# Peptides against a protein of PDB entry 3MAZ, part 103

Target 1, 99 residues: chain A of PDB entry 3MAZ
Amino acid sequence: VLNPMPACFYTVSRKEATEMLQKNPSLGNMILRPGSDSRNYSITIRQEIDIPRIKHYKVMSVGQNYTIELEKPVTLPNLFSVIDYFVKETRGNLRPFIC
Target 2, 99 residues: chain A of PDB entry 3MAZ as posed
Amino acid sequence: VLNPMPACFYTVSRKEATEMLQKNPSLGNMILRPGSDSRNYSITIRQEIDIPRIKHYKVMSVGQNYTIELEKPVTLPNLFSVIDYFVKETRGNLRPFIA

## One batch from the design tools (peptide; made by RFdiffusion4, then SolubleMPNN)

Design b2_p28_7_s3 (from b2_p28_7, 12 letters changed)
Fold by OpenDDE base, seed 5:
Structure b2_p28_7_s3 (fold): chain B 99 residues (1-99), chain A 28 residues (1-28)
Amino acid sequence: as target 1 above (99 residues)
Amino acid sequence: MPIPLLENAPNVVPKEGTHQTDTPGPIE
């Protein structure tokens, strides 16, 4: 079975995503969700080191690619790569939330 | 290796004004 979206994608709001991550932190700490526009997305993460911190990133659809709105923007070919980017760049600290 | 805060990770620093940070609260 080939899914067109990453496993951590959920059609949830910012609030719901935050609550999901808070309720079951052992299942992961990163969620991909719809953005304000149909082709845009957001990444919600919950990093718990000293204290739990919730951050939301904007992922913009640009043509057939996606750009993560970072200080130094990163453009990737698909949403799977976006998730992979967050995992790799955080050395595994961020993991997709799998419910 | 110690786990650094995302804000200190050079390749995942959000563009100012394009992200928001919240503190967790009680769940419904």
Scores: peptide ipSAE 0.264, ipTM 0.693, DockQ to the pose 0.049
Fold by OpenDDE base, seed 4:
Structure b2_p28_7_s3 (fold): chain B 99 residues (1-99), chain A 28 residues (1-28)
Amino acid sequence: as target 1 above (99 residues)
Amino acid sequence: MPIPLLENAPNVVPKEGTHQTDTPGPIE
């Protein structure tokens, strides 16, 4: 079985991703989606520890790698690693949205 | 140790001007 994209990747807009996470929080709280251009991506998350917080991150394609636009940028070799980074750095609070 | 909010997690702080934070509204 070929898995060219992470399971939480959906060809949805920013608005649609937000709605997906709000309607079904039990399925996960992180979505990978197309960015403003065909080569870049965005991450939409909905973290609700105290109150719901929705954030959108830019994931920029740089050569064959991907850079998460953070205060301290992180460059990773593939989109699977990008998802793993968010999971690990939040100690599992962020989980890929699987439907 | 408690799970930190994203805004307080040092390794996932968005770059200024590269992210957007939305305040969720009511679900209809």
Scores: peptide ipSAE 0.266, ipTM 0.695, DockQ to the pose 0.048
Fold by OpenDDE base, seed 1:
Structure b2_p28_7_s3 (fold): chain B 99 residues (1-99), chain A 28 residues (1-28)
Amino acid sequence: as target 1 above (99 residues)
Amino acid sequence: MPIPLLENAPNVVPKEGTHQTDTPGPIE
C-alpha cells in the first residue's frame, strides 16, 4: 500500500491532538497534523519521562521539501522523513501515534 | 544511557519563539 501521508497524520486541531495523546499514550506519542496553512504542518508530541510534557513543532513546506522549525533547522524531502527524524533523534522515545 | 528530555535533546530543540508548550491535563 502506497500512502501519501504518514500513518500518524490526522486532520485534527492542536487541542484534539493533545487529547488523543493523553487519552491513549500506549498507542504512541507523536502526531502530525495540518498547520494554519494548507501546505504546512505541525507535530505534537507528548514525552513522559519524569512528568508528561507536550510540545508542538512547526513543519514548513519549502519547495518540494519540509523544514522542521528547530534551533538548528532540518530540511527533509518528505513527511515520512520528518517522522523518521523525530524517532531516530530521540532514540525511539518518540513513536508515531497509530490509532 | 538515559533518554534526555526533548528540551535537552540537542537535535530536536524547537526554535525559540516558534514552538508551543502545553501543560498536560487530566489523563483518563
Scores: peptide ipSAE 0.246, ipTM 0.687, DockQ to the pose 0.048
Fold by OpenDDE base, seed 3:
Structure b2_p28_7_s3 (fold): chain B 99 residues (1-99), chain A 28 residues (1-28)
Amino acid sequence: as target 1 above (99 residues)
Amino acid sequence: MPIPLLENAPNVVPKEGTHQTDTPGPIE
């Protein structure tokens, strides 16, 4: 079975992700990218309210699921759910970056 | 209404030490 990646997934570095979000803020403000190893990922977001704020979150592969490294960790079944979590919990403030 | 900043979103607060916050710099 083939499981595609979320549309906001890009094989980019932390720096590249930051620059992508800065260059085209109208395309979204959240990127999923490779983490330290093949099974872990990171989420980079850029919110521009009073001043631009860029944050990076760890998404750890745990068995067949993924855990978002939050103060209160959240474990989800797939990366699509991870992206959805960020969107819903921020009531749409965060939107996947579609380049 | 949408939550302005992630720091104000109760269910998406990063775990201390597991995230980093950067200040935007020049686009290369």
Scores: peptide ipSAE 0.214, ipTM 0.664, DockQ to the pose 0.057

Design b2_p28_7_s4 (from b2_p28_7, 12 letters changed)
Fold by OpenDDE base, seed 5:
Structure b2_p28_7_s4 (fold): chain B 99 residues (1-99), chain A 28 residues (1-28)
Amino acid sequence: as target 1 above (99 residues)
Amino acid sequence: MPIPLLEEAPSVVPEEGEHQTDTPGPIE
């Protein structure tokens, strides 16, 4: 059964996501995109703490949940929760890219 | 307090059109 996708989801490549974030930083700094492997996804972010830094994280579909591949993996029930995690964990520093 | 950052990970240049991700760091 299909459900709506987070607003920051775009069917773009790693390269395109990077360009989107660099070109319009005022629209947000986090994009959810298709992963290279079937049901998986990737998160591309652009944080500007000291200097602009682009990072790409894997969000693996595991059973009915999703696991963010970090040193200490985080498993969440859906993609909305994944986005929420990134926002909350950074106290709002990361915001979904809304085009 | 410093603004929390997401865990750092190496940024690898992907192949054109790829939907790749950075190589994961050490996992417990």
Scores: peptide ipSAE 0.033, ipTM 0.624, DockQ to the pose 0.038
Fold by OpenDDE base, seed 2:
Structure b2_p28_7_s4 (fold): chain B 99 residues (1-99), chain A 28 residues (1-28)
Amino acid sequence: as target 1 above (99 residues)
Amino acid sequence: MPIPLLEEAPSVVPEEGEHQTDTPGPIE
């Protein structure tokens, strides 16, 4: 049994995540997915402010925490907090993709 | 107020090194 993961976590590739977000934008615009390393993750977002823009963020497992690879890195205690961070920092513009 | 956007970030992994979808199977 796997530990609980955020609802927007899917075992999908970068390509598939992009397609999911493009295909069903009404379901959300943020996906958490596996990274290239076993304990790392990636977040794919699709923001449509002016035009649709796909961006990818690296979420690195650091000890018991997770660090979002940004110019100013953000370290959070769990993946749920990572998702919450993206939601809060965009004031709700980003919403987890719930299929 | 403008909608906050996250900063630009490089591609997480190179195209040749991107992870693939996990093979469907039972979850332990």
Scores: peptide ipSAE 0.044, ipTM 0.626, DockQ to the pose 0.031; fails the geometry check
Fold by OpenDDE base, seed 3:
Formats: structure tokens, sequence, C-alpha cells
Structure b2_p28_7_s4 (fold): chain B 99 residues (1-99), chain A 28 residues (1-28)
């Protein structure tokens, strides 16, 4: 069974992701991208609360799950759940970038 | 009663939770 990737997944670098989010903020503010390692990923976000802030989060593949490296790590069953986590935790402030 | 505008949502994590993970950029 082949599962699709989240719509906000792009094979881009951290720099490219940042530029994408800055250029078209109306399309969303969260991108999932490949990490430095084969099965790992990174999340790049651009939140505009008081001022625009770019942040990056590491998503590590652990077994058949994924762990978001936070002060208190969060492990989820798939990348769709990872995206959902960011959306829900920010009450919709973060939205997947759809280009 | 009218509903107020939604409050600004905080960041998912503090700044100390950021990571510097990059994919190799194109060389040529």
Amino acid sequence: as target 1 above (99 residues)
Amino acid sequence: MPIPLLEEAPSVVPEEGEHQTDTPGPIE
C-alpha cells in the first residue's frame, strides 16, 4: 500500500521553504520538507503574531512512527498526524502551505 | 450575542524548541 504525502510536503531546502512562506503567506504558513537524513523530515513555519517569525522543527522517524523533537517530544503514527498536531496546537493559526 | 474575533494563537513551542535542520542546497 502506497500512502500519499501531506499536501504541504515539498522537496525543498530550509532556505527555499522560508522563501516560499515569505512570498505567499496567503497560501499557508507551514511546510513539511525532507530532513538531512533519508527517513527524517523538518517542519518550517512562519507565524505572524507580533512580528513574522520563522521556526524549524525536526521530525524524526522512529520505527513506524514520527517524533517531533520538542522539549516534550510528541510521537505520532504518520506525517498527516504531524501536520494535524501543528494545526490543532495552534488552534488553526498554522495552516499547511498549498502551492 | 456577537462572537468576538479569535485571539491570536501562540506558537506551538517556545523558541528553544527550534532546530537547524537543512537539506543540501543545489550546488550547480
Scores: peptide ipSAE 0.032, ipTM 0.607, DockQ to the pose 0.043
Fold by OpenDDE base, seed 4:
Structure b2_p28_7_s4 (fold): chain B 99 residues (1-99), chain A 28 residues (1-28)
Amino acid sequence: as target 1 above (99 residues)
Amino acid sequence: MPIPLLEEAPSVVPEEGEHQTDTPGPIE
């Protein structure tokens, strides 16, 4: 029953992810999705601090780890840790989208 | 106390290289 992927992972495009987050903001504001390569991923978020803002982040597969493309890149051992990072870094403002 | 926002990514994820699951749009 345990999924090998985070609960907020969906096989969707950038456009679909954006629509999902906009239509049901109460379900969460962060989606993990396939990236340009089957080994890479992208994270789409929708933060509503002042106004709704959609942003996308690259999560690159590097060896057996994953690197979030930020000014100061963060490398983590798995995708679950990647999701956790986004949640913790924003002090809970970001929450995985659970459909 | 402002809620921390994630920094802007160094570059926007290219749409052309992303996984496509919806109907294809116009090509450039």
Scores: peptide ipSAE 0.041, ipTM 0.629, DockQ to the pose 0.036; fails the geometry check

Design b2_p28_8_s1 (from b2_p28_8, 12 letters changed)
Fold by OpenDDE base, seed 3:
Structure b2_p28_8_s1 (fold): chain B 99 residues (1-99), chain A 28 residues (1-28)
Amino acid sequence: as target 1 above (99 residues)
Amino acid sequence: MIPELVPLTPVKIGKTESGELEEIPLDP
């Protein structure tokens, strides 16, 4: 039985994720994607506070948890919590990209 | 003000063809 992934997860490259966010900003501004290793992930965002800015984050699998590699790292129990953290911490400015 | 989430990995700053700013990780 396969466990569900967050709705903003797509099997895309860094470049493809950037293009998706640029093409359809009304659908959201945050994508979760595979990392270079099987159990690691990356997040690409496109914030538009002053001007559009693309940023990329590493989400590392650590044991049964995940660590967002921020300047001040945060460890969470699952990928849904990772997405929630990005939404909550930016007070709703970041929204998962729903295609 | 919207809080900034600063990535741990160092990045370089580039511009897309549309003029948008892009942070590109130097250490993937």
Scores: peptide ipSAE 0.268, ipTM 0.688, DockQ to the pose 0.775
Fold by OpenDDE base, seed 1:
Structure b2_p28_8_s1 (fold): chain B 99 residues (1-99), chain A 28 residues (1-28)
Amino acid sequence: as target 1 above (99 residues)
Amino acid sequence: MIPELVPLTPVKIGKTESGELEEIPLDP
């Protein structure tokens, strides 16, 4: 079974993701990318509240779910839910990077 | 204020040439 990936998923490195977000901030400020380990992912954001700030998050595959490695970890059923979590918890400040 | 999602991994703060702040994980 092959399910589609979130629209903001790109097979890019941490550095490339940062450059993408910096180059086209109008397209969004959040990218999902492959992690260093198989079946794991990372989220890169460029949040601009006062000044632009780049942050990286680990999204670990746990069983059939995914856990976002936050101070208060959150486990969700799929990557779409992971993206949704970042959007809703920041009240829309974070938006998927769509190009 | 907009809620902040804090990564679990401890980070150090760096700056890009443009002056943007970047949080760099200390441990992969």
Scores: peptide ipSAE 0.288, ipTM 0.704, DockQ to the pose 0.730; fails the geometry check
Fold by OpenDDE base, seed 4:
Structure b2_p28_8_s1 (fold): chain B 99 residues (1-99), chain A 28 residues (1-28)
Amino acid sequence: as target 1 above (99 residues)
Amino acid sequence: MIPELVPLTPVKIGKTESGELEEIPLDP
């Protein structure tokens, strides 16, 4: 049995995620998707601070936790916390894409 | 100023089909 996933999780490729965010920016600007490796994930964002910018982050499964591969790595207990981190650290600028 | 989260993986700058800027990871 697979645990519930965040609402912004979609089984899409990097390219598809980018297209989703570009076509419907009003629905959010952050997507969680499968990584290239089993049990790993990626985050794709589209921020419009000055101009639209697409960025990708690696979320690595480490034991029972997840590590966001940032310059200063952050380890969290679950994927919901990962999404929450992105939202809070950007002071709400990032919002989960809800289709 | 909005806080920015910087990925650990080095990136290069590219453009999407629509012309938007994209940071692309350099590792496979």
Scores: peptide ipSAE 0.438, ipTM 0.870, DockQ to the pose 0.754
Fold by OpenDDE base, seed 2:
Structure b2_p28_8_s1 (fold): chain B 99 residues (1-99), chain A 28 residues (1-28)
Amino acid sequence: as target 1 above (99 residues)
Amino acid sequence: MIPELVPLTPVKIGKTESGELEEIPLDP
């Protein structure tokens, strides 16, 4: 049995994630999705600070932890912490997409 | 100012079919 996943995790492609965020921005602006390889993930965001901007991030499984591939990489113990990091670091500007 | 999280992977700037700006990773 698989461990629980964050509520903003969806088994969708990059394109589908983008479309979801565009269609329902009121539901949130951050999606966690499967990566190209098993056990890796990607995060797609759609921020509207000035104009809508879509960005994609890699979340790599490393041992029992996860590393967000940022200019300044961050390693966290689980995917829930990964989501929390995105929310916290953007001071709430990013919010998990809850459909 | 809202902090920005910059992805590590190199990106190119493109547009979605709806015309929004998108940073497209050059890596798979």
Scores: peptide ipSAE 0.298, ipTM 0.776, DockQ to the pose 0.767

Design b2_p28_8_s2 (from b2_p28_8, 14 letters changed)
Fold by OpenDDE base, seed 2:
Structure b2_p28_8_s2 (fold): chain B 99 residues (1-99), chain A 28 residues (1-28)
Amino acid sequence: as target 1 above (99 residues)
Amino acid sequence: MIPELKPLTPVEVSRDEEGVEVEIPLPA
């Protein structure tokens, strides 16, 4: 079966995403979800390097690519690359939430 | 504003859907 979305994508709200990550931290700590706009997305993470911290990021659709709205924006070709970026840049500290 | 995750690693700042700045660790 062809899945056009990353495995950690869920059609959930910001609140629900937070609850999912808090409830089952062993399943991962990163969720991709629909953004406030049609073709945009958001990423919610729960990282506990020192203490548990919940953070949200904007992933904006730009043409055929996606831009992570960081201080220094990062543009990638697809959502799979977006997830990969978060994993690599945190050296594995962030892992996609897989139910 | 969000406290830095760890002073030992570089961080990037992003804005969440509410306009709040957030940080993520970056490679040294």
Scores: peptide ipSAE 0.028, ipTM 0.527, DockQ to the pose 0.092
Fold by OpenDDE base, seed 5:
Structure b2_p28_8_s2 (fold): chain B 99 residues (1-99), chain A 28 residues (1-28)
Amino acid sequence: as target 1 above (99 residues)
Amino acid sequence: MIPELKPLTPVEVSRDEEGVEVEIPLPA
């Protein structure tokens, strides 16, 4: 049984994700994409607080959970929770890219 | 003052001095 993926998940490369976010910033500023590894993912964001900044985060599959590779790692039960974490922790500054 | 948002600092960031992603070379 497979669960659906978050709406901001796209099978794109790091470079392609960056281009997507730069081209249509009004559609959101956060993309979930496949990681370099089979069961891992990456999140690319484009925040524009002072100047546009592109950042990439590793989302590592650990057992049945996922760990966001932050300075202080955060472990969550699923990818939907991962996206929710980014949205809530930034008070909505980060929004999933919906194309 | 308006408090800044909680930072989400990744372990690795690939960007230039302007905060824009830069292409990183792959090992040969």
Scores: peptide ipSAE 0.159, ipTM 0.570, DockQ to the pose 0.209
Fold by OpenDDE base, seed 4:
Structure b2_p28_8_s2 (fold): chain B 99 residues (1-99), chain A 28 residues (1-28)
Amino acid sequence: as target 1 above (99 residues)
Amino acid sequence: MIPELKPLTPVEVSRDEEGVEVEIPLPA
């Protein structure tokens, strides 16, 4: 049984994710995408605080959990929690891209 | 002030044709 993925997950490249966020900022500013390895993921954000900034984060699969490679790493039980973390930590500034 | 999340890997900042700052990991 395959669990559902977060709504902001898209099978797109780094470049495609960037373009999606740039073209339709009203739809959200955070995308989850496949990483370099099959079990790893990446998150691309387009945060517009002072000026638009594109950032990429690695989400590494560790056992049954996921570790967000931040300066202060955070390990969470699933990808939904990963998305939730980005939303909560930015106080809602980051929102999943829903197309 | 909006909290920002800093990635673990060192990053390089550049700008694309639209003037957007792009933060990419530094080459190994």
Scores: peptide ipSAE 0.355, ipTM 0.744, DockQ to the pose 0.721
Fold by OpenDDE base, seed 3:
Structure b2_p28_8_s2 (fold): chain B 99 residues (1-99), chain A 28 residues (1-28)
Amino acid sequence: as target 1 above (99 residues)
Amino acid sequence: MIPELKPLTPVEVSRDEEGVEVEIPLPA
């Protein structure tokens, strides 16, 4: 049985993710996408606190966990927790892109 | 008064010519 992926996961490139977020900001502002390695991922966000800002994060597979490549790295048990972390830490400013 | 949210600071990455994401190296 295959485990589900977060709803905001899309098999898209960095460029495509950016375009998706810019085109439909009402659908959310955070996308999880494949990284350069099969076990790694990237997150693209579009925040509009002061001005629209696109940021990309590396989510690295470390053992059975995932580490978000932040200035101060954070390790979490699964991708759902990774998404949740971004939502909670931004107090809901970031929301998964659901189309 | 609405306080500004502190952003999560990522490690900046870019893509090479083959489309592989790599960390943007700092100037030497």
Scores: peptide ipSAE 0.200, ipTM 0.618, DockQ to the pose 0.127

Design b2_p28_8_s3 (from b2_p28_8, 14 letters changed)
Fold by OpenDDE base, seed 2:
Structure b2_p28_8_s3 (fold): chain B 99 residues (1-99), chain A 28 residues (1-28)
Amino acid sequence: as target 1 above (99 residues)
Amino acid sequence: MIPELVPLTPVKVSKSESGEPVEIPLPA
């Protein structure tokens, strides 16, 4: 039995995630995807404040939690909380990509 | 049990997959 994943999770590469966000900006601007290592993930965002900017962040599985690798890290209990953090911290500028 | 949220000082600067510092800008 697999636990549910956030709606913006896709088994895609960095390149594919970038293309998805660029092709359909109206569907959202944040994707969660598998990282290079088992149980680790990456967040790809496409913010369009001044100009479109693609950025990628590491989300590391640490014990039963997840740590967003920020300059000052943030640890959360699950991937849903990780997504919520990005939404909240940007005051809604970032929204999960729902295809 | 469910783990509690641990905000290690919320900063809008993150490390990219390549290890470089990357800001998460907020809307003006």
Scores: peptide ipSAE 0.028, ipTM 0.587, DockQ to the pose 0.066
Fold by OpenDDE base, seed 4:
Parts: C-alpha cells; structure tokens; sequence
Structure b2_p28_8_s3 (fold): chain B 99 residues (1-99), chain A 28 residues (1-28)
C-alpha cells in the first residue's frame, strides 16, 4: 500500500511554485515539490515577515527516511513528518499551501 | 560552522537549494 503525498505536494518547478505562493498567499506559504534527483524533494516557502522572501530547502531521501539539510541534519520517517516539522518548528509561521 | 553562516538571532540554519544560507525561525 502506497501512502498518499502531503496535500502541499505539487509536481511543479521552482519557478511555478514561487508563482503559486505569490498569487494566493492566503492559501498557505509552503510547497513540497520534486527535486532534481528522482527520490529527493525541495520545499519552497514564501514568508512575509518584513518583506516577501522566497526560500528553498532540500529534503533528501535516505533509505526509507528523509533528511532535511539543516546545519544539524534532521531525519524524519516520512514526508508528512517533514511538513509537520516546518509547521511546528515555526509555530505556524509556515502553513502548507492547499489549492 | 563558518562565521558567515552564524545567524544574528536564534534561528535554525540550512543551505538553500542553490547553496546559500537559509534561516528557519525558532519558537519564541
């Protein structure tokens, strides 16, 4: 049985993800998308703290887990946990983009 | 960690997809 992808996952490019977040900021500010490598992913965020800022993070597939490429790497069991990490770590500053 | 990667405020630091430093806000 294959688990579904997080609701904020879209098969889009970096450019399109940026445009999606800019066009509808009320729908969320975080998108999960395919990385350049087959089993890797990237997360694009758009924060509006002082001015709008776009940032992209790497999420690397390692075995059956996923590692966020932080200074001190964080390994999680699935992509849902990855999304949850970004939400909880920022206390809701980041919210998954639901379209 | 090199000096230029040390944040001025408490945040978690990662490398962006392009290799530049990226900050993640920490809970207050």
Amino acid sequence: as target 1 above (99 residues)
Amino acid sequence: MIPELVPLTPVKVSKSESGEPVEIPLPA
Scores: peptide ipSAE 0.027, ipTM 0.586, DockQ to the pose 0.077
Fold by OpenDDE base, seed 1:
Structure b2_p28_8_s3 (fold): chain B 99 residues (1-99), chain A 28 residues (1-28)
Amino acid sequence: as target 1 above (99 residues)
Amino acid sequence: MIPELVPLTPVKVSKSESGEPVEIPLPA
């Protein structure tokens, strides 16, 4: 039985995630996807502050928590908190992609 | 145990999927 995942989680590749965000920007601009292994993830975002910019971040599983690999790493208890972090820190600029 | 969220500066820099530093822009 699979544990619940954030609504913006999709089992897609880096390329696919980029295409999804570009094709349907009205649905959101942030996707969570599988990383190098089942324990790690990546977040792909598409911000349009000045021009459209695609960026990818690493979210590493650390024990039962997850760490966003920032210059000053942020560790959170679950992936939902990870998504919330990106939303809050950008004051809503980033929104989960809901397809 | 649930770790607390550590507040960061307005500009956040992270390691991109490829390893290079990437800044997370915030709205004006």
Scores: peptide ipSAE 0.028, ipTM 0.612, DockQ to the pose 0.070
Fold by OpenDDE base, seed 5:
Structure b2_p28_8_s3 (fold): chain B 99 residues (1-99), chain A 28 residues (1-28)
Amino acid sequence: as target 1 above (99 residues)
Amino acid sequence: MIPELVPLTPVKVSKSESGEPVEIPLPA
């Protein structure tokens, strides 16, 4: 039995994620992707406020939870919550990329 | 009002996938 992944999860590289977001900004601006280490992930975002800005965040699997590597780390119970965190913190500016 | 990730608003620092510093908005 496998649990579903967030809709914005894609098995793509950092480069591919960047290209996806740049190519179709109307579909969203946040992608969850595999990290280079097992059980870890990365989030790539493309905020377009003054100018488009691409940034990448590390999401580490810690026990049964996930920790977003921030100055003050944020630990969440699942990847869906991780996505919700980014949406909430930006009051909707960040939206999951739905291809 | 929508918080911004650019240095025009208060932000908190995070670590990027490669370890470099990255900014995100502070909670409202």
Scores: peptide ipSAE 0.025, ipTM 0.564, DockQ to the pose 0.148

Design b2_p28_8_s4 (from b2_p28_8, 13 letters changed)
Fold by OpenDDE base, seed 4:
Structure b2_p28_8_s4 (fold): chain B 99 residues (1-99), chain A 28 residues (1-28)
Amino acid sequence: as target 1 above (99 residues)
Amino acid sequence: SIPELKPLTPVEVSYSESGELVEIPLPA
């Protein structure tokens, strides 16, 4: 049993996420996916500011919260907040991939 | 400029002129 997940969550690999974002950039540029360990996740983005660039982030489950492994770590209460953070901090440049 | 979020352990991939994925090594 899994609680509701963000709309951009897909049970895909790093490679698959990359391909999804490449093939349909109009559908969004951010995917949440399973991490290597249980209860951990990863974020894959495809930004197209100058040239297409793909980046991957680790989202670690810490207690009842989630920490985005950034140079300056950010801890948030749930995965919806994690997605919101990426959208907000990039001023809407990042958008959840919806298909 | 658009704000950028920098991963703690970044793995960045770009595209060649042919559209091929190219991994870019970043400093540790």
Scores: peptide ipSAE 0.375, ipTM 0.754, DockQ to the pose 0.432
Fold by OpenDDE base, seed 5:
Structure b2_p28_8_s4 (fold): chain B 99 residues (1-99), chain A 28 residues (1-28)
Amino acid sequence: as target 1 above (99 residues)
Amino acid sequence: SIPELKPLTPVEVSYSESGELVEIPLPA
């Protein structure tokens, strides 16, 4: 049984995600997308602090949890929590991309 | 300042003056 995915999840490539964020920055700046392997995912962001910067993060499925491959890795129970983490840690600067 | 989250294996894309996308490999 499949649970709903976060609203910012799109079945797009790295390239497509980048283009989406660039074209419509007012809709948000964070996309969750399929990873290259099985149950893994990736996060693409377009963050404007000094200049617009696009970064990609790996979100690895580990057992029933997900580990965000950060400099300091974080493990969370579900993809919603992963999105929330990105939002919270950036004090709301990152927002899910909603079409 | 706004906190940044650093990816373990960062691939950063920035923009040139002409608007071109430039992919830059960075340390973790």
Scores: peptide ipSAE 0.387, ipTM 0.762, DockQ to the pose 0.450
Fold by OpenDDE base, seed 1:
Structure b2_p28_8_s4 (fold): chain B 99 residues (1-99), chain A 28 residues (1-28)
Amino acid sequence: as target 1 above (99 residues)
Amino acid sequence: SIPELKPLTPVEVSYSESGELVEIPLPA
């Protein structure tokens, strides 16, 4: 049995994640999705501050931790911490997409 | 202002007048 995943994790493609966020912005604006292999992930966000902007981030499994591929990379112990980081660093502007 | 998290490989997706999704590569 696999460990629990964050509530905003969906087994969707980049395109599907974009469409989900566009169609239902009231449900949240951040999705965690599978990466190119079983141990890596991606984050898709849709921020609507001035105009809608969609960004994608790579979350790489490194040993027992996860590294968010930012200009200034951040390493965290689990995927829940990854989601929390996105929420806290944007002062709550990013919220997990809960369907 | 809201802090921005800048991805290592920045790509911005915006909308055309017709609503079409447009990916715009951003400078490194």
Scores: peptide ipSAE 0.364, ipTM 0.758, DockQ to the pose 0.421
Fold by OpenDDE base, seed 3:
Structure b2_p28_8_s4 (fold): chain B 99 residues (1-99), chain A 28 residues (1-28)
Amino acid sequence: as target 1 above (99 residues)
Amino acid sequence: SIPELKPLTPVEVSYSESGELVEIPLPA
């Protein structure tokens, strides 16, 4: 069984993710991408509040769950929940990048 | 105001007046 990934997942580098978000901001402002090793991931966002700000977050695989490395870490059961968390906590300001 | 999610090890990039990327190193 091959489980699907969130729609905003792309096999891109930090640099490529940044460029994608900058080039097409109308398509969304959040990308999930591979981390340094196989089971870890990173989130790149481009949030426009006062000025455009690009931030990167680590999403670490911990057992059967994932921990978003925030100042106040959050552990969630799957990557879909990770994306939902970013959307929900920003009241919809963050949206998955759909290309 | 729109809520902000603060990363544990922040890496932030802003934009110059010309639109060029400016990396701002933040403490880990």
Scores: peptide ipSAE 0.384, ipTM 0.761, DockQ to the pose 0.462

